Peptides against a protein of PDB entry 5HOI. Designs and how they scored, part 234

Target 1, 351 residues: chain A of PDB entry 5HOI
Amino acid sequence: FRYMPFSPAGTPFGFTDRRYLTMNEVGYVSTVKNSEQYSITVSFFDVGRFREYHFEDLFGYDLCFLNEKGTLFGQSKTGQIQYRPHDSIHSNWTKIIPLQAGERITSVAATPVRVIVGTSLGYFRSFNQFGVPFAVEKTSPIVALTAQNYRVFSVHYSQFHGLSYSLSELGTSSKRYYKRECPLPMSLPNINSDMKKDANLDYYNFNPMGIKSLFFSSYGDPCIFGSDNTLLLLSKWRSPEESKWLPILDSNMEIWKMSGGKETTDIHVWPLALAYDTLNCILVKGKHIWPEFPLPLPSEMEIRMPVFVKSKLLEENKAILNKKNEIGADTEAEEGEEDKEIQIPVSMAAE

## One batch from the design tools (peptide; made by RFdiffusion4, then SolubleMPNN)

Design b1_p23_3_s3 (from b1_p23_3, 14 letters changed)
Fold by OpenDDE base, seed 3:
Structure b1_p23_3_s3 (fold): chain B 351 residues (1-351), chain A 23 residues (1-23)
Amino acid sequence: as target 1 above (351 residues)
Amino acid sequence: SSRAEKRAEMAKRIQELLEESEK
């Protein structure tokens, strides 16, 4: 087994000189080989909100994370990281992460307030948005990271135990765990069945865990999309005993149904984000399971889970709160009420 | 409903992609 650099929805070069370093709901980052150099382009889906930019990469960045405020780059072997704000008002910064012999940066994540670096030896390093370090923690080997605001979703790998996950919050003074190295019930790529096609072998060599993407939903729920093309969502993560992974979308089955039951073996879902009740994704056609160039327009795939019930319950709860405030009832808004998980009735989860 | 419209659009896009494979 070799630890490979992971970025959310990153693609291999294949037989081309170009690939996507990362993509999500904000945009996509591409890199093109130019002799011994790389040209990196940061592109956005909302062209009215953000301006596309490019730069020459002399380091060969193989890790990337895009957010609404900037792009984090990393080089897995050298330990170099660079943060580039989208706004020119804020300065770029570069840092070298100290690596031991044979250690690799395996994943990086960035929010507007935190930068996270994970390594093949399980070093978890946290920084603020300006690259000021908070802490270094030793965990099981990290294979993937994502982050939203102060929350971090990490995936770990052990040769003995397989995949595990952690969910943590990086406050100003301390790290809180909601989940710490709990079993992750995700299927690994099957070398014997799936790799009879050369295209699957190329992807496996790029990403041996088969994690196509890792993100938080618009509601702040951890999501993972594996090689089986199933979207898993972590529900009830605030309640340690009630927390469970929900298979909220089998994308192969949904494509098959929407085709009218035709053969769809050459149509692939490439995940970007989960926004409310829809998976934002790229529909890919062909032998490769990943998008090529140019990038197709994003599509919205409806999930059957009543995330629509979460939005409606949120709107109803907001409407109840607003009515209570208009009636002048001194209900002390306990600061803890905004973070109450909306319980979806079991009856609605079966429809 | 907005959901029914999104499903119809996705189904249309999948059908377009299938027809491009038969050529």
Scores: peptide ipSAE 0.446, ipTM 0.901, DockQ to the pose 0.503
Fold by OpenDDE base, seed 5:
Formats: C-alpha cells, structure tokens, sequence
Structure b1_p23_3_s3 (fold): chain B 351 residues (1-351), chain A 23 residues (1-23)
C-alpha cells in the first residue's frame, strides 16, 4: 500500500496530459502538463459570481481544495502549500510544511476561516485563513480531509485497523472532537473484482482508498462517496450514542431505475456536493468512471433521505426564533442553540 | 425546481447518454 495525495473528486491523468485536481459545487480546478511545468486553471460553475483564472505551476501541485473564497494547493512530496483567494483584494500566501523522511502531505482542506494539512504519518496541522499556525497534533495516518467553517472531517487509515474517521471543530483556543478515530464502515476497493478493466486499475493506482469525494452537506453533515458508488451521511454526530452512517444514495441503483431498467454499466456518477435533498454530480459516459474534458454540466440526483423535513424544521425553527425576537423576550439566545442538530422523526427518515 | 422536476431532468439526461452510445 502507498499513501497517495487525495483531493475531493480529483481525477487521474490517465493517458492524457491533463486532469482535474479537485471539483465541488463551487467549481473545478484543472492542471495541464507543459514540458517540466504545469498550467493550472480555476474554473467556476457560477460564472456571474466568479472569474476564471489561471497560473503557471512550477512546483507540480498534486493536492487541491476549492472553496467560495479561495483555492488551497499543496505539493505532497515537498510540503509546499499555497492559498490563492479568488478575489484580487487578498494576497496569495505560500508555506513549507516540514516533512520527515518519507512523509507526504496526503490531503489538504480550506474554509474561509481555517486551513488544514494532513500527512501520511498522521500529523494534523491547523492554520487560520492567513496561514498562521494554531497547532500540530499526532493522529493515525490521514488519507483524506474536508472542512466546512470550523469543522473538519478526517479519514484515517491503519494497515491493522482499516479506515477510521474523526469529526472535530477548530475553535480559536482548542480543538473539540465530536468523533475521534471511530470505525468508518466504508468498503475499500476490491482489487480482484474491479481490476478486470484497465481504467479501474489506473484509478486504483491514483486513489487506493476509492474515496471519490468527501464533503459536508448543506446541513453540515459529513458525507463520503466510496468506490461502491454509495453516498454515506453521518447522522446524529452531535449525539455520540445516536451517531450512525446512513446509506442515503446507491447511485448505480438510481441510474438503473431512471434508465427504465436498461444496462447502465458505462454511466457513472461523479460526486460534487450534497445540497439539501440532492446530490450535485457529473454524469459520466464511457470506460472511465471519472469525467474527461470538457467537463459536462452538473446534474442533480435525488437522495432517499427526506432532507426536505430538515429544511422545513429549520424554517419552522427560524420562524419560531424570529417570533421570539419580535416578542422582546430577553431570552439569551445561547450561541449554542443554532448548532443543535434538528432531529428528523424516524418515520420520515424511513420514507 | 420541485423534486419531481429534478428527477425528470435526471432521467432525461440518462436517456440522452444512453442514446449517444447507439450512434
């Protein structure tokens, strides 16, 4: 086994000179080989909100994370990271992460308020959005990271224990764990079954964990999309005893149903984000399970969980809060009440 | 769009991708 650099929804080069470094609901980052250099392009789905930009990469960035405010790049071997704001108001910054002999940066994540670096030795490094370091923690080897606001979802791998996950919040003064190196019930790629197609071998060599992407939902729930094309969502993560992984979408089954039961073995879902009750994704046609160039337009795939209940309950709770504020009750809205997980009734979660 | 409209658009896009392979 080799630790490979992971980026959410990143694609291999394959037999081409180009690949996607990352993609999500905001946009996609591509890199093209140009002799000894690379040309990187940061593209956006909302062309009215953001301007596409490009730059020459002399370092060979193999890690990327895109958010609404900027793009984080990393070089897995050298330890170089660069943050590039999408606006021209904020300056780019570069840092070198100190790596031990044989250590690699395996994943990077960035929010508008935090930068996170994970390594093959399990060093978890946190920074603010300006690259000021907070802490270094030693964990199990990190294979994937994503982040939303102050929250970090990390995936760990041990040769002895398999996959685990952590969910943490990076406050100003301390790191809080909601989950700490708990078992992750995700299936690893089956080398013997999947390797019958050369395209699957190329993808496995690029991403041995088979994690196509990981993200937070629009409701702040950790999501992971594995090699089995099942979307897993971590429910009830604020309640340690109630927390569970929910298989909210079998994408192969949904494609098959929507085709009218036709053969769909060459149609693939490439995950971008979970927005409310729909998986934002790219539908891919062909031998490769990943999108080629040009990138097709995103599509929305309906999930099985009635997240509509969570949105309606959020709207009802906001309406109740707004009514309480109009009544002039000095209820100290404890800053902690907005972060209470809305319980979806079990009856509605089963439909 | 409604949930039904999103499902209809996804089904249409899958059908288009199936027909592209028959050409």
Amino acid sequence: as target 1 above (351 residues)
Amino acid sequence: SSRAEKRAEMAKRIQELLEESEK
Scores: peptide ipSAE 0.448, ipTM 0.901, DockQ to the pose 0.489
Fold by OpenDDE base, seed 1:
Structure b1_p23_3_s3 (fold): chain B 351 residues (1-351), chain A 23 residues (1-23)
Amino acid sequence: as target 1 above (351 residues)
Amino acid sequence: SSRAEKRAEMAKRIQELLEESEK
């Protein structure tokens, strides 16, 4: 096994001179090989809110994290990181992360208030948005990071225990764990079944964990999208004993259903973000499971809550309706809307 | 857009992508 640099929804070069370093709901970061240097472009989906910018990269940044305020870059081998605000008001800053012999930065994350660096030796380094260090903690080897506000979702790998995850909050003086190196019920890529296609081998060599992306939902729930194309959401993470991973979308099954049951093995979902009840994603057509250039427009895929959650919501809605009927509120429930898609109340996803 | 509209749009886009391979 080799620790590879991970960025959310990053793509390999393949046989090309260009790739996406990262992409999410904000935009996408691309890099192009120009002889011994790279040209990086930071592009946005909301062109009215943000202006695309580019710069020459002499370091060969292989790690990236994009947020609404700036872009964090990292070089996995040298330990160099750079934060570039999208606005011209704030200055760029660069820092070198001290690495031991053979240590690599495996993932970076940035929010408007925090910068996080994870390494192959399990060093978790936290900074503020200006690159001022808070702490260094040693954990199990970090393979992926994402962050929202003060919260960090980290994925760890052990040869003995497989994948684990942590969910933490980075205050000014202390780190709080909601979850600490708990088992992550995500399947690793199956080398024997999937490697029949050369394109899958290229992706596996780029990302051996098969984590296409990880993010926080709009409600602040940790989400992960693995090689099985299933979106997992961590529910009830505030209650350690009640916390569980929910398979909220099988994207292959949804593509198959929406095709009318046609062969869809060449249509792939590339995850960007989870906004409310929709997965923002790129639909990819072809041999490669990742988007090529130019980037297709994002699409929205409806998530399906697991049957047990739908059943509970139906019972709760019936109980609310029965209570309203007992209170004598003449709400004319028009009979005709039986096909009312159960709006998952915003409150229930955030508990 | 409603969830139904988003689903219809996604279904349409998937059909378009399927038809692109038949040409």
Scores: peptide ipSAE 0.445, ipTM 0.899, DockQ to the pose 0.534
Fold by OpenDDE base, seed 2:
Structure b1_p23_3_s3 (fold): chain B 351 residues (1-351), chain A 23 residues (1-23)
Amino acid sequence: as target 1 above (351 residues)
Amino acid sequence: SSRAEKRAEMAKRIQELLEESEK
């Protein structure tokens, strides 16, 4: 087994000179190989809010994380990281992460307030948005990271214990754990069954864990999308004894249903984000399970939320809309995160 | 868009992708 650099919804080069470093609801980052250098482009889905930009990459960045304020880049072997704000007001910064012999950066994440670096030896490094370090912690080997605001979702791998996860909050003075290296009930890629197609072998070599993406939902719940094309959501994570993974979408079954029961073996879901009750995704047609160039327009797939949660979400969305209409345009209301734990009921119908 | 509109749009896009394979 080799630790590979992971970025959310990143794609392999395959037989091409270009790939996506990362993509989510904000946009997509592409890289093109030009002899010994790379050309990176940061593109956005909301072209009215953000301007596309590009730059020459002399380092060969193989890690990326995109948010609404900037893009974090990383080089897995050298330990170089770069943060690039989308605005021209804030300066770019570069830093070298110290790596031991054979250590690799395996994943990076960035929010408007935090930068996180995870390694193949399990070093968890935290920084502010300006690259000022907070702490270094030793964990099990990190294979994937995502972050929202102050919260971090980390996936760990052990040859003896398989996959585990942590959920933590990076305050100003301390790190709090909600979950610490708990078992992750995600299926790993089956080399014997899935490798019958050459296209699956190329993807497995790029991403041996089969984690297509991980993100936080719009409600702040950790989500993971594995090689089985099932979206898992961590429910009740504030209550350690009640916390559980919910299989809220089988994307292969949903494609099959929406086709009218036709053969859909060459139609694939590529996950971007979970917004309320819809998976934002790219529909991919062909032999490769990942999007090629040009990137298709994003699509929204309805998730199987239990009916009792749908009513509560509709009431909360209506309350948010009413508050936005009562507060005139000029107050930056600090969205005090009301810690409303969404109780997702247990009875997902086994269809 | 409503959930019904999003589902209809997704179903339409899946049918378009199926028809692209028959050509």
Scores: peptide ipSAE 0.448, ipTM 0.900, DockQ to the pose 0.519

Design b1_p23_3_s4 (from b1_p23_3, 9 letters changed)
Fold by OpenDDE base, seed 4:
Structure b1_p23_3_s4 (fold): chain B 351 residues (1-351), chain A 23 residues (1-23)
Amino acid sequence: as target 1 above (351 residues)
Amino acid sequence: SRREEKRKRFAERVQELLKESEE
């Protein structure tokens, strides 16, 4: 087994000189081989909010993470990382992560407040947005990372135990775990069945775990999209004993339904983000399961969120609102909190 | 609804991609 560099929704080169380093709801990062150099372009879906930019890469960055404030790059073998703010007011910074013999950076993540580096030996390194280190922790080997604000979703791999995940919060003083190396019920790519098509072998060699992407939902729930084209959402992660993975979308089945029951073996979902009840994705046509160039326009797939996720999110939002009001209202408690039964909209009844 | 419109647009895009195979 080889630990490969992972970036969310990254694509292989295949037989081309170009690939996507990463894609999400903000945009997409591409790299083009030019002899011994690479040209990197950072593109955005909201062209009114952000300006596309490019630069020459002399290091061969094979890791990337894009957020609303900047782009993190990494080189898996050398340990070099670079953060490039989208705003020219903030300076770029570069750092070398010390790697042991044979160690690789396997994934990187960046938020407006944190930078995270994970390695094949399970070193978890945290930094602020300016590259100031907070901590180094040793975990099981890290194969994928994503982050939102202060929260980190990490996927780990052990040859003996398979896939596990952690969910942590990187405060100013300490790391808090909500989940620590818990079993991840994601199917690994089946080498024997899927390798009949050369295109699947190329993707497997690029990404042996078959994790197409991982992200946080707009509600802050960890999401993972595997080789089985199922979107898993971690529900109830604040309650350690109640936490469960929900298969919220079978994308193959949804495409099949939308086709009217036609053969759809050459139509693929490439996941970008989950916003509320909508999966942002690229619909890919062809032999390759990943988008080629030029990038097709993103598509919005509506998902049937389980009723239990929406109710708990409404309760949590109410609890946040009530805590904000308690700080301000020492004034007269009028008794009229009628229990407005949140009418569960009838349309979420399981047929 | 906004949901029905999203579902319709997605279905239309899947149908477009299906036609591109028949050409």
Scores: peptide ipSAE 0.477, ipTM 0.910, DockQ to the pose 0.502
Fold by OpenDDE base, seed 1:
Structure b1_p23_3_s4 (fold): chain B 351 residues (1-351), chain A 23 residues (1-23)
Amino acid sequence: as target 1 above (351 residues)
Amino acid sequence: SRREEKRKRFAERVQELLKESEE
């Protein structure tokens, strides 16, 4: 096993000179090889909100994380990281992460308030948005990171214990764990079954964990999308004893249903984000399970959220409505569609 | 509904991608 640099929804070069370093609901970051140099482009889906920009990369950044305020870059071998705000008002900063012999940065994440670096030796390094360090913690080897606001979702790998996850909050003075190195019930890529196609071998060499992406939902729930094309959501993570992973979408089954039961072996979901009950994704056609160039427009896949997530949605919507009512907004609440019976998909109903 | 419209658009996009395999 080799630790590889992971970025959310990043793609391999394959046989091309270009790849996506990362993509999410905000946009996509591409890199093109130009001899010994790279050209990086940061593109946005909301072209009215953000201006596309590019720069020359002399370092060969192989890690990336995009958020609404900036882009974090990392070089897995050298330990160099760079944060580039989208706004020209804020300065770029660069830092070298000290690495031991053979240590690699395996993942990076950035929010408007935090920068996180994870390594193959399990060093978890936290910074503010200006690159001021908070702490260094040693954990199990980190293979993937994502973050939202002050929360970090980390995936760990041990040869003895397999995949685990942590969910933490990075306050100003302390790190709080909601979950610490708990078992992650995600299947690893099956080398023997999946590698019958050369394209799957290329992807496995790029991403041996098969984690296509991980993100926080719009409700702040950790989500992971594995090689099995199932979207897992961590429910009730605030209650340690009640916390569970919910398989909220089988994307292969949903594509198959939408096809009318046709063969869909060449149609793939590439996950970007979960907003409410909608998976934002790229629909990819072809041999490769990842998007090529040009990037297709994102598609919205509706998720039948499990009843337990709908109850939380109803509570959060009631809390939002109560806050709006306290602010005196006379928006006539149309009384109508309370009573529609939630048909639980039979596959999620335990017979 | 907005939900039905999203589902319809997604189904249409899947059908478009399927046709591009048959041509």
Scores: peptide ipSAE 0.475, ipTM 0.909, DockQ to the pose 0.563
Fold by OpenDDE base, seed 3:
Structure b1_p23_3_s4 (fold): chain B 351 residues (1-351), chain A 23 residues (1-23)
Amino acid sequence: as target 1 above (351 residues)
Amino acid sequence: SRREEKRKRFAERVQELLKESEE
């Protein structure tokens, strides 16, 4: 087994000189090989909000994470990382992560407030958005990372125990675990069945775990999309005893239903993000399960959220509203009316 | 509903992609 660099929704080169380093709801990062150099382009879906930019890469960045404030790049072998804000007001910074012999950076993640680096030896390194280090922790080998605000979702791999996951919060003074190296019930790629197609072998060599992407939902729930094309969502993670993985989407089954029951073996879902009850994705047609160039426009797939996830989100929103009202209510004792209709955001009203 | 319209647009896109394989 070999630890490979992982980025969310990253694609292999295949037989081409170009690939996507990462993509999500914000945009997509591409790299083109020009002899011994690479040209990187950071593109956005909201062209009115962000300006596309490009630069020459002399290091051969093979890791990437895109957020609304900047792009983090990493080189898995050398340990070099670079953060590039989208706004020119903030300076780029570069750092070298010290690596042991044979150690690789396996994944990187960045939020507007944190930078995280994970390695094949299980070193978890945390920084602020300016590259100032907080801590180094040793965990099981890290194979994938994503982050939202102060929260980090990490996937770990052991040859003896398979896949595990952690969910942590990187406060100012301390790291808190909600989940620590718990079993991850994700199916690994089946080498014997799937490797009959050369395109599947190329993807397996690029990503042996078959994790197409991982992200946080708009509600802050960890999501993972594996080789089985099933979207898993971690529900009830604040309550360790109640926490469970929910198979919220079988994408092959949904494409099959939408086709009218036709053969859909050449149509693939490439996941970007989960916003409320909608999976943002690229629909890919062809032999390769990943998008080629040019990138097709994103599609929105509606997910039937399990009723118990919807009910809990409503309860959490009520609790947040009640806490905001309690903080405001310490002033005047007005006896105002009980029946304030909880304005369910219009986007969550299932008509 | 907005939901039905999203589902319809997604189904239409899947049908478009299916036709491109028959040509």
Scores: peptide ipSAE 0.472, ipTM 0.909, DockQ to the pose 0.496
Fold by OpenDDE base, seed 5:
Structure b1_p23_3_s4 (fold): chain B 351 residues (1-351), chain A 23 residues (1-23)
Amino acid sequence: as target 1 above (351 residues)
Amino acid sequence: SRREEKRKRFAERVQELLKESEE
């Protein structure tokens, strides 16, 4: 087994000179080979909010994480990382992560407040958004990371125990675990059945775990999308005894239904994000299970969220709204910022 | 509903991608 660099929804080069380093609901990061160099472009879906930018990459960044404030890059072999804010207010910073012999950075994640680096030896390194280190923890080997605000979802791999996951919160002074190296009920790619197509072998060599992406939902639930094209959501993670993985979408079955029962073996879902009850994704047509260039427009796939997940999310949103109203009562009326009422779309009503 | 409209658009996009294979 070889530890490969993982980025959420990253694509292989295949037979091309270009690939996506990462993509999500914010945008997509591409890299193009130019002799011994790379040209990186950071593109956004909301062109009114963000300006596309590019730069020359002399290091060959093979790890990437995109958020609303910046992009984190990493080089798996050298240990170099770079954070690039999207705005010009904050400066770029670069550092080298010390790696042992044979150690690789396997995944990186960044939020507006945290930077996380995971390695093939299970070193979990945390930083603030300015690259100031907090701690180094030794865990099982890390194969994937994602983060939202102060929360981190990590996937671990052991040759003896298979896949596990952790869910943690990175406070100012301490790390809290909600889940620590618990079994992850995700199927690994089956080399014997799926490798009949050369394109599947190329993808397996790029991503042996078959994790197409992992993210937090808009409600802060960990999500993972594996090689079986099933979206798993971690429900009730605040209650350790009640926590469970829910198969909330079989994307192959949903495409088949939408086709009217036609053969859909060349239509693939590439996951970006889960917003409420909608999977944001790229619909991919062709031989490869991943998007090529140019990137198609994102599609919205409706998910039948379990009733229990919807009810709890509505209660949490009401509790957040009530807390905002209680805090807003004591601070004097500075007038001007339009409370853009997040119109909860009425469509969350039970059909 | 907005949900039905999203589902319709997704189904339309799947049908478009199916036609691109038949041509």
Scores: peptide ipSAE 0.475, ipTM 0.909, DockQ to the pose 0.490

